# Peptides against a protein of PDB entry 4Y8H: the designs that were tried, part 91

Target 1, 222 residues: chain A of PDB entry 4Y8H
Amino acid sequence: TTIVGVKFNNGVVIAADTRSTQGPIVADKNCAKLHRISPKIWCAGAGTAADTEAVTQLIGSNIELHSLYTSREPRVVSALQMLKQHLFKYQGHIGAYLIVAGVDPTGSHLFSIHAHGSTDVGYYLSLGSGSLAAMAVLESHWKQDLTKEEAIKLASDAIQAGIWNDLGSGSNVDVCVMEIGKDAEYLRNYLTPNVREEKQKSYKFPRGTTAVLKESIVNICD

## One batch from the design tools (peptide; made by RFdiffusion4, then SolubleMPNN)

Design b2_p25_6_s3 (from b2_p25_6, 7 letters changed)
Fold by OpenDDE base, seed 2:
Structure b2_p25_6_s3 (fold): chain B 222 residues (1-222), chain A 25 residues (1-25)
Amino acid sequence: as target 1 above (222 residues)
Amino acid sequence: GGETLSQVSGGRGPVDEESLALLEE
């Protein structure tokens, strides 16, 4: 998995790859790793897919109830607090690692949360086995005062780095854009870089030549 | 994903002080 979040001048972008793995096996090529907590608060999940989905649905339900009760738009920090409390209660038994992002009346926010309940904050974040590859892109190209378009590009480039360099990441790029004053834009399969199986052009090799079929450089990320 | 993430399987950019302040409240 490669998931990222990037803040921009008027909001936040999260992105994810779409590969699901079970050990060395690719289980799903088009897994959805972006989850809606509320209309303007989304998360990207790594770890156990079932756990990430279950916890985000639970918090989403609680946030909805709270919003209805208070007649207030949900806050990202409230969602984060609920997630922290829940994950802490289970002390890592829930295999959910999340990038939580959104917009609320206080502005745009980007957080990460680990399975044991620890949190982090940054203008950009990455999680997953492809995080190292993503961070190489983010560290190289991030700047202050990104536009929406620059942030989408940066996030998607970071995910692609994971797709290309991490065996746990692959297939497509999903994106969710949360801009202040607008509805969230969920861009399922924003990029589909691997759709065309490049038909291996049958190159006639001279006698005695061994064909190299595919070379991939994979970062061994723990 | 279905993989178990290690603690090193993450990264952070510069700290957003405004968002950090909200966590400390």
Scores: peptide ipSAE 0.458, ipTM 0.874, DockQ to the pose 0.700
Fold by OpenDDE base, seed 4:
Structure b2_p25_6_s3 (fold): chain B 222 residues (1-222), chain A 25 residues (1-25)
Amino acid sequence: as target 1 above (222 residues)
Amino acid sequence: GGETLSQVSGGRGPVDEESLALLEE
């Protein structure tokens, strides 16, 4: 898994790959790792798929009830606190590692939470087996005051680095954009780098020619 | 996806002080 979050000037973006694995086996090529906690609060999950889904659904339900009770839009920090309390209670027995992001009346926020309940904060975050590859891109290309488009690109490039360099990551890039004053934009399969473009018409290439269908050079270091 | 705990790593960029302050409140 490779999951990332990136803040931008007016919001936050999270992104994930879509590979699921069971040991050395690819179990699913198009697993959804982005989960909605509330309309404007989303998370990306790494670790055990069942645990990530269960905990995010539970907190989502609690946040909805809290929002109804208070007549207020839910806050990202409230979701994080609920997650933290739940994960801490189980002391790492729940294999959920989450990037939690969203927009609320206080602004845009990006957090991470580990299975034992520890939290982190940053302008960008990565989790998963592909985190190192993602961080190489993020550290190289992150800057202050990113635009929405720059943040989406940066997040997507970071996920792609995981896809190409981590065996636990692969297939597609999912993105969710949460911008202040707007609805969340969940972009399922925002990038499908491994989808065979329609077979270009059978060009009989002469013997010895390799057709380069698509060359994408992602310069990680530059 | 299904991953073992030992395979999960993480990284962080510069600290967002505003978000950090909210977490500490």
Scores: peptide ipSAE 0.463, ipTM 0.877, DockQ to the pose 0.842
Fold by OpenDDE base, seed 3:
Order: C-alpha cells, then structure tokens, then sequence
Structure b2_p25_6_s3 (fold): chain B 222 residues (1-222), chain A 25 residues (1-25)
C-alpha cells in the first residue's frame, strides 16, 4: 500500500494505490483505499483492509449522528479524536493506519493516525509499505503554497513511485480532493498506469520466452 | 490493503502549526 496526503493553498488532497495483497498473492487489483467519513472528511487506509474499512465506517456513522444532533458540520479533529478513542479501546489489535483529511468551518486539515493511536501532523504525509518511495518524491518536489493542480500532481506522482518501487503497491491511483467552500471530488481510478504499460508492454515475447511474472517476494520477517 | 502490519511505515513533511494547535486544544 501507498497512501499520501498533501495540503494546498485552499484545501487538501489524499491519494492511494489500489493493490490488495494476501501474502505474495495479489488479491484485488482495484481495491478502494479511500473512505468517506463525512461529505467533506475522507480517509486513506493502510494495514488490514477489513479493519480500515470497518473503523472508518463506524466513525462515519457516529459522526453523522453527532452532526445531526448538533446541527453542525463535522470537524476533522472530531473525527480524529473518535478514531483515536476507538483504536485505544482495542490496544493496537486493530490493524488500521490512516491518513485523515478534510475541510470544515475551521479550515483544511491533514492528520495521520497509527494503530496504537499516535497522531502526526504535516503539510504532507505518507503511510504504507510504499511510504519510502512516496517520501522520496514528496521531499524532492514539495514546496509551500501549492495550487490544487500542483498538489494533485505531486500526490499522484508519489503514489506512482510506490506503484513502481513497492511490491505491496500497484495498479491504479485514486484521488480525493477537498477544497474549502466546495464539495469533495472523489476521483476513482484517476490514473491507470498499468493499462498503458500493458498496451506498451504488449511485447510479443518471442516464442519461448516465459514472461517472468514479477514475483513479489514479500520477505516475511520472522 | 492486505498488508502485514510490520510492513507499514510512515513519513512526514514540515509541521502544520495551525493544525497542530487544534490538537492541543
């Protein structure tokens, strides 16, 4: 998995790859790793797919109820606090690592939360097995006062770095853009780089060449 | 994804002081 978040001048963007793996096997080529908590608060998940989906759905339901009760738009920090409280109850047994981002009446926000409940804050964040590859791009090309378009490009380039360099990452790039004063823009399969590579890598292998399927040797560290 | 938790790493850019202040409230 490669997930990233990038702040820009008037909002925040999150992005994710779409590969799901079970050990060395690709289980799903088009897994959705971006989850809606509320209309303007979205999350990207790494770790156990079932745990990330379950926790974000639970918090999303609670946030909706809270919003209805208070007659207020939900805040990103409120969603983060609810996630922290839930993860603490399970003492790290939930395998959820999340980038939480959104816009609310206080502005645009970008946070990360780890399975044990610790949080980070930054103008950009990365999580997952592809984080190192993503960070190489982010550290090299991030600047202050990014435009929306620059942030989308930077986030997408960071995810692609994960797709190309991390065995746990692959297939497509999903993007969600949350701009102040606008509706969230969920861009499912914003990039499909492998479809282009499959068209280009329709290398008619000469008769007798076994296409070495990239064996992703996941070193199970004992 | 169906990753093992041991493979999850993270990185952070410069600190956003405005968002950090909201966490300390």
Amino acid sequence: as target 1 above (222 residues)
Amino acid sequence: GGETLSQVSGGRGPVDEESLALLEE
Scores: peptide ipSAE 0.460, ipTM 0.874, DockQ to the pose 0.813
Fold by OpenDDE base, seed 5:
Structure b2_p25_6_s3 (fold): chain B 222 residues (1-222), chain A 25 residues (1-25)
Amino acid sequence: as target 1 above (222 residues)
Amino acid sequence: GGETLSQVSGGRGPVDEESLALLEE
């Protein structure tokens, strides 16, 4: 998984790849990792797919009820606090790692939360096995006062770096744009990069070299 | 086992002090 968030001058963008895995097997090539908490608050999930979906739905339902009762637009920080309290209660047994982003009457916000309830904040964030690849792009190209278009490009480039360089990431790029004063724009399959078949570099082995076809490491625990 | 979305690492840019202040309230 590669997930990212990037703040821009008038909002926030989150993006994700679409590969899901079950051990060494690709389970889904077009998994949706962006989830709606409220109309203007979205998250990207890594970890256990079922846990990320369940926790975001639970908090989303509670936020909706609270919003209806108070007649107020939900705040990103409120969603984050509810997520934090829930994850902390389960002491890391819920395998949910989230980037939480949105717009509310206080402005645009971008947070991350780990399974044990720790939180982080920044102008850009990345999570997942592809995070290192994403960070290489983000650190190289991020600047202050990004436009919406620049932020979308930066986020999508960061996800593509994960797709190309991380075995746990792949297929498509999903994007959600949350701009102040506008409706959220969910861009499912915003990019469908042709995964260049890694040309099996035909290593011409010198004559007499035996190619190792399969290596299995069995850890025998005594 | 359920579908896993691999989590190995995370990264952060510069701190947003305005958003950080909201967490401390």
Scores: peptide ipSAE 0.471, ipTM 0.883, DockQ to the pose 0.488

Design b2_p25_6_s4 (from b2_p25_6, 8 letters changed)
Fold by OpenDDE base, seed 1:
Structure b2_p25_6_s4 (fold): chain B 222 residues (1-222), chain A 25 residues (1-25)
Amino acid sequence: as target 1 above (222 residues)
Amino acid sequence: GGESLSEVSGGSGPVDEESLKLLLE
């Protein structure tokens, strides 16, 4: 998995690859790793797919109930706190690594949560087996005061780096854009680099990344 | 299904001080 988040001047973008794996086997080429907690708060999940989905659904349901009860738009920090408390309760037995992002009345926010409940904050974040590949792009091309379009491009380029360099990542790029004062824009299959024989745009990956030249997915029928 | 916990890595950019403040409140 490769997941990323990137803040921009008026919001936040999260992106993910779409490969699902079970050990060495590709189980799904078009897995959705972006999950809606609320209309304007989304997560990207890495680690155990079932755990990431289950925890985000649970917190999403609780946030919805809380929002209805309080008649207030949910806050990203509230979702983060609920996720942290849940993950802490299970002491790392839930294999969920999350990027949590969104917009609320306090602004735009981007956080990460590790399975043991630790949190990180940054203008960009990456998680997953493809994180190192994503970080190489993010560190090289991130700048202060990104536009929406620049952030979408940066996030998508970072995911593509994971797709091309990480065996645990692949297929398509999903994107969710959360801009202040707007509805969230979920862009399913925003890029489909492996569906088209698109000419390998020679992304000059930094020296030292092993280019995966050909990935053959062998359906092992058990 | 999913990746093993040992395979998960992470990274972060420069600190967002505004969001950090909210996390510490």
Scores: peptide ipSAE 0.469, ipTM 0.886, DockQ to the pose 0.738
Fold by OpenDDE base, seed 2:
Structure b2_p25_6_s4 (fold): chain B 222 residues (1-222), chain A 25 residues (1-25)
Amino acid sequence: as target 1 above (222 residues)
Amino acid sequence: GGESLSEVSGGSGPVDEESLKLLLE
């Protein structure tokens, strides 16, 4: 998985890849990793897909009830606190790593939550097995005062870096844009990079050469 | 399906001080 969040001048964008894996097996090529907590608060999930979905649905339901009761738009920090408390209660037994983002009456916000309930803040965040590849792009191209379009591009490029460099990431890029004063824009399959399997060019090896199919260097530490 | 906990890494950019303040509140 590769998930990212990027703040821009008037909001926040989150993005995710769509590969689901079960060990060495690609289980789904078009898994949705972006989840709606409320109309203007979304999250991206890494770790166990079932846990991320279950937790975000639970908090989403509680936030909806709270919003109805208070007649107030939900706050990102309220969703964050509820998620944090829930994950902390289970002490890492829930394999959910989340980027939580949204807009509320206090502005635009971007947070991350780790499975044990720790939180982080930044103008950009990445999580997942593809995080290192995503961070290389984010660190290289992030600047202050990003436009919406620049933030979408940056987030998408970061996810693509994960898709290309991480075996746990792949297929498509999903994006959700949360801009102040607007409805959330969920862009399912915003990019569908045809990973052309570079068909191994059939190198016509000269007669008498054995094709090396796969080289694995196993460092046997004596 | 999902990633093992050991496979999940993360990173962050510069701190948003306004958002940090809300977290500490």
Scores: peptide ipSAE 0.449, ipTM 0.880, DockQ to the pose 0.720
Fold by OpenDDE base, seed 3:
Structure b2_p25_6_s4 (fold): chain B 222 residues (1-222), chain A 25 residues (1-25)
Amino acid sequence: as target 1 above (222 residues)
Amino acid sequence: GGESLSEVSGGSGPVDEESLKLLLE
């Protein structure tokens, strides 16, 4: 997995690759690693996919209830605190590493949470097995006062570095943009770098090769 | 299925002081 977050002048962008793996096996080529906590607060998840999904759904539900009860827009820091408390309660038994980002009445925010409940803050963040590759891009090309477009490009380039250099990362780039005063823009498959153009080149398969018509990836959960 | 905990690394850029203040409140 490669996940990143990048702040820009008027908001925050998060991005993720779409490869899911089970050991050496690619389980899903188009896994969604960006999760909505609220309309304007999103997470990117690394670690155990089931744990990242479950914790983000739980906190999302609790934030929704809290927002309804208080009649207030949810704050990124509130989501962060709830996530931290939940992860801490399970003492690292939940394999969830999260980048939490969003906009609220206090501004734009970008945080990370490790499985044991520690948090980081930065203008950019990366998590996952592809984080080193992503950080090489982020450190090289990040500057103050990024535009929305520059931040989307930087985040996407960082994810692509993970896709190209990390075996745990691959396929597509998903992006979510959260700009102050706007709705969140979830850009599913913003980049599809590995979509081979169906070159209708009639690969004359050598005589005796069976054309695989459909590959269904079945997650055999042992 | 997913990444092993040992495979997850992280990095951060310069600290956003405004967001840091909110985290410490």
Scores: peptide ipSAE 0.466, ipTM 0.885, DockQ to the pose 0.852
Fold by OpenDDE base, seed 4:
Structure b2_p25_6_s4 (fold): chain B 222 residues (1-222), chain A 25 residues (1-25)
Amino acid sequence: as target 1 above (222 residues)
Amino acid sequence: GGESLSEVSGGSGPVDEESLKLLLE
């Protein structure tokens, strides 16, 4: 799994790959790892798929009840606290690693939670077996004051790094954009890098011809 | 399907001080 979150000037983006594995076997090529806690609060999950789904559903239900009771839009920090308390109670027996992100009346927020209930905060976060590959991209290309489009691109590029470099990651990129003052935009299969582009016209290349797909000449001369 | 707990790593960027404040509150 590769999951990431990136803050931008007016919101937050989370993204995930879609590979599900069972040991060395690819079990599902299009697994959904983005989970809705509330309309404007979403999670990306790594670890055990069943645990991530179960915990996010439980907290989502509790947040909904709390929102109804208080007549207030739920806060990201409230979801985080509930998740943290739940995971801490089980002392790492729940294999859920989460990036929690959203928008609320207090602004946009991005957090991570580890299985034992520890939390982290940053302008960008990554989790999963592909996290190292994602971090290489994030660290190299992150800047302050990202636009929504820049953040979506950065998050997607980070997920793709996981897809290409991590055996536990693969297939498609899912994205969820949470912008202040807007509805959340869930972009299922935002990128499908492994979907063979339509077979370019069957160019019957003669035997021995290697098709040059893309040539980039990088002038290394300084 | 799932990852083994040992396979999960994480990383973070620069700290968002406003979000950190909310966490400590």
Scores: peptide ipSAE 0.463, ipTM 0.886, DockQ to the pose 0.777

Design b2_p25_8_s1 (from b2_p25_8, 11 letters changed)
Fold by OpenDDE base, seed 1:
Structure b2_p25_8_s1 (fold): chain B 222 residues (1-222), chain A 25 residues (1-25)
Amino acid sequence: as target 1 above (222 residues)
Amino acid sequence: MAPAPDTTGSAEVSARANALADSVL
């Protein structure tokens, strides 16, 4: 997996590759690694696929209830705190590694969470097996005061570095853009750089293409 | 002849569920 988050002047973008693996096997070529916690709070997941999905759904449900109870829009720091306390309770047995990002009444936020419940903050972050390939792009091209378009490009270039160089990463780039004062924009398959070309020929032959050259009847009973 | 049960959906959901349980991202 390669997942990234990049802050820009008016929001945050997260991006992910779309490969799922089972050891040396590609299990899914186009899985979704971007999960909605709330309308304006999204996360990217690495680690065990079931754990990333289940933990983000659980916290998403509890964030909705908390929002209703408090009469307040969900906050990224509330999701962060709930996720880290849950993951810490399970001592890293829930194999979820998350980049959590969003916009709320306090601004735009970008965090990471590890399976043991540690958390980091940054203007750009990467996680997964492709994180070093992504970070090489981020460290080379990140600047302060990125535009939305520059941040989407930087995030997508960082995911592509994982797609091309990490065995655990591949296929497509998914993007989610969370801009202050707007709805979240989920761009499923924003880039599809691994579309297989059309097969030059069909390998399906008409019936009768293989002629019978010889027939022999062998008696197998004495 | 009763239409064959569309077992494709259950097999896809089970394959997806098993893929989700054992797959690493």
Scores: peptide ipSAE 0.253, ipTM 0.611, DockQ to the pose 0.032; fails the geometry check
Fold by OpenDDE base, seed 5:
Structure b2_p25_8_s1 (fold): chain B 222 residues (1-222), chain A 25 residues (1-25)
Amino acid sequence: as target 1 above (222 residues)
Amino acid sequence: MAPAPDTTGSAEVSARANALADSVL
């Protein structure tokens, strides 16, 4: 997996590749690694696919309840704290590595969470097996005061570095843009750089390609 | 008679859920 988050002047973008693996096997070519915790709070997941989905759904449900009880829009720091405490309780046995991002009444936020419940904050972050490939792009091209368009480009270029250089990453780029004062823009398959060409050859031969050398009709009824 | 629930969504979710158990991202 390659997942990234990038802050820009008025919000945050997250992006992910779309490969799922089972050891050396590509299990899914077009999985979704971007999960909605709330309408304006999204995360990207790396690690065990079931754990990333289940933990984000659990926290998403509890964030909705918390929002109703408090009569407040969900906060990214509330999701961060709930995820952190849950993952720490399970001592890293829940294999979820998350980039959590969003917009709330306090502004735009970008965090990472590791399976043992540690958390980081940054203007740009990468996680997964492709994180070093992504970080090489981020460190080379990140600047302060990015525009929305520059941040989407930087995030998608960083995911592409994972797609091309990391065995655990591949296929497509998914993007989610969370801008202050707007709805979240989920851009599923924002880039599809790995569309396979038509197969030049087929192993489907016409009938009669192999000659019948002998036929025998046997009556099996006595 | 209540209309039968559209089960088409359940098969994709179940196929995803089973693939998710042993898959690494």
Scores: peptide ipSAE 0.259, ipTM 0.615, DockQ to the pose 0.032; fails the geometry check
Fold by OpenDDE base, seed 3:
Structure b2_p25_8_s1 (fold): chain B 222 residues (1-222), chain A 25 residues (1-25)
Amino acid sequence: as target 1 above (222 residues)
Amino acid sequence: MAPAPDTTGSAEVSARANALADSVL
């Protein structure tokens, strides 16, 4: 997996690749690694696919209940705190590594969470097996005061570095843009750089291509 | 008779859920 988050002047973008694996096998070529916690709070997940999905759904449900109870829009730091306390309780046995991002009444936020419940803050972050390939692009091209378009470009280039150089990453780029004062923009398959060309040959040979060289009838009843 | 609701969605959701349980991201 390659997942990234990038802050820009008026919000935050997260992006992910779309490969799922089972050891050396590609299990899914076009899985979704971007999860909605709330309308304006999204995360990208690496690690165990079931754990990333289940933990984000659980915290998403609890954030909705908390928002209703408090009569307030959900905050990214509230989602972060709920996620880290849950993951820490399970001592890293829940294999979820998350980039959590969003917009709330306090502004735009970008965090990472590890399976043991540690959390980091940054203007740009990467996680997963492709994180070093992504970070090489981020460290080379990140600047302060990115535009929305520059941040989407940087995040998608960082994911592509994972797609091309990490065995655990592949296929497509998914993007989610969270801008202050707007709805979240989920861009499923924002880039599809791995569309397979038409096969030059078909295994549908004409009938009779394999000649019958010999036929024998054997009686197996004595 | 109204056409039965397309149950194809349940099999796709189940196949997707099973793929999520055993896969690494």
Scores: peptide ipSAE 0.252, ipTM 0.613, DockQ to the pose 0.030; fails the geometry check
Fold by OpenDDE base, seed 2:
Structure b2_p25_8_s1 (fold): chain B 222 residues (1-222), chain A 25 residues (1-25)
Amino acid sequence: as target 1 above (222 residues)
Amino acid sequence: MAPAPDTTGSAEVSARANALADSVL
C-alpha cells in the first residue's frame, strides 16, 4: 500500500493506491483504501484490509452519535482520539495504519495513526510499504502554501511513485479533497495509469492446430 | 513433572495463517 496526505492553503488532500495483496498474489486490483469517517473527515488505510475498514466504520458510527449528542460538527481530533484509544487497547493486534484528514469548524487537519496507537501530525505524510517511494516525491516537491491543484498533483505523483516502485502498491490512484467551506470531493480512480491494452491474439486456436501423431484405442473392459 | 507442551508454536502459526488469509493493504 501507498497512502499519502498533503495539506494545502484551504484544506487537505488524501490519496491511495488501489492494490490489495495476499503474500505474492494480487487479491484485488481496484480496492478502495479511502474511508469516510464523517462527511468532511476521511481516512486512508494501510495494513489488514478488514481491520482498516472495520475500525473506521466503528469510529465513524461513534463520531455520528457524538455529533448528535453535542449538536456540533465532528472534529478530526475527536476521530483521532477515538481511533488511537481503540488501537492502543488492542496493543497493535488490530493491523490498522491510518492517515486521518479532514475539515471542521477549527480548520483543516492531517494526522497519522499506527496500529499500537501512536499518532503524528504533519503538513505531508505517507504510510504503507510504498511510503518511502512516496516520501521521496513529497520531500522533493512539497512547499508551503500549496494550491488545491498543486496538492492533488503532489499527492497523485507520490502515489504513482509507490505504484511503480513498491510491490505492495499498484493499479490506480484514488483521491479525496477536503476543502474548508465545501463538501468533500471523492475522486475514485482519479488516475488509471495501468489500463490494459486490447489483446492482440486469441487463445482460441482453430481445430487441427495440434497434429495427431498417433492414436490407440485400448479396451478397458476384459 | 512433565514439561507443559509448548503451545506457543500453534498460536504463532495460527496468527500467521490468519494474517495471511486476510488481504493486506
Scores: peptide ipSAE 0.256, ipTM 0.607, DockQ to the pose 0.035; fails the geometry check

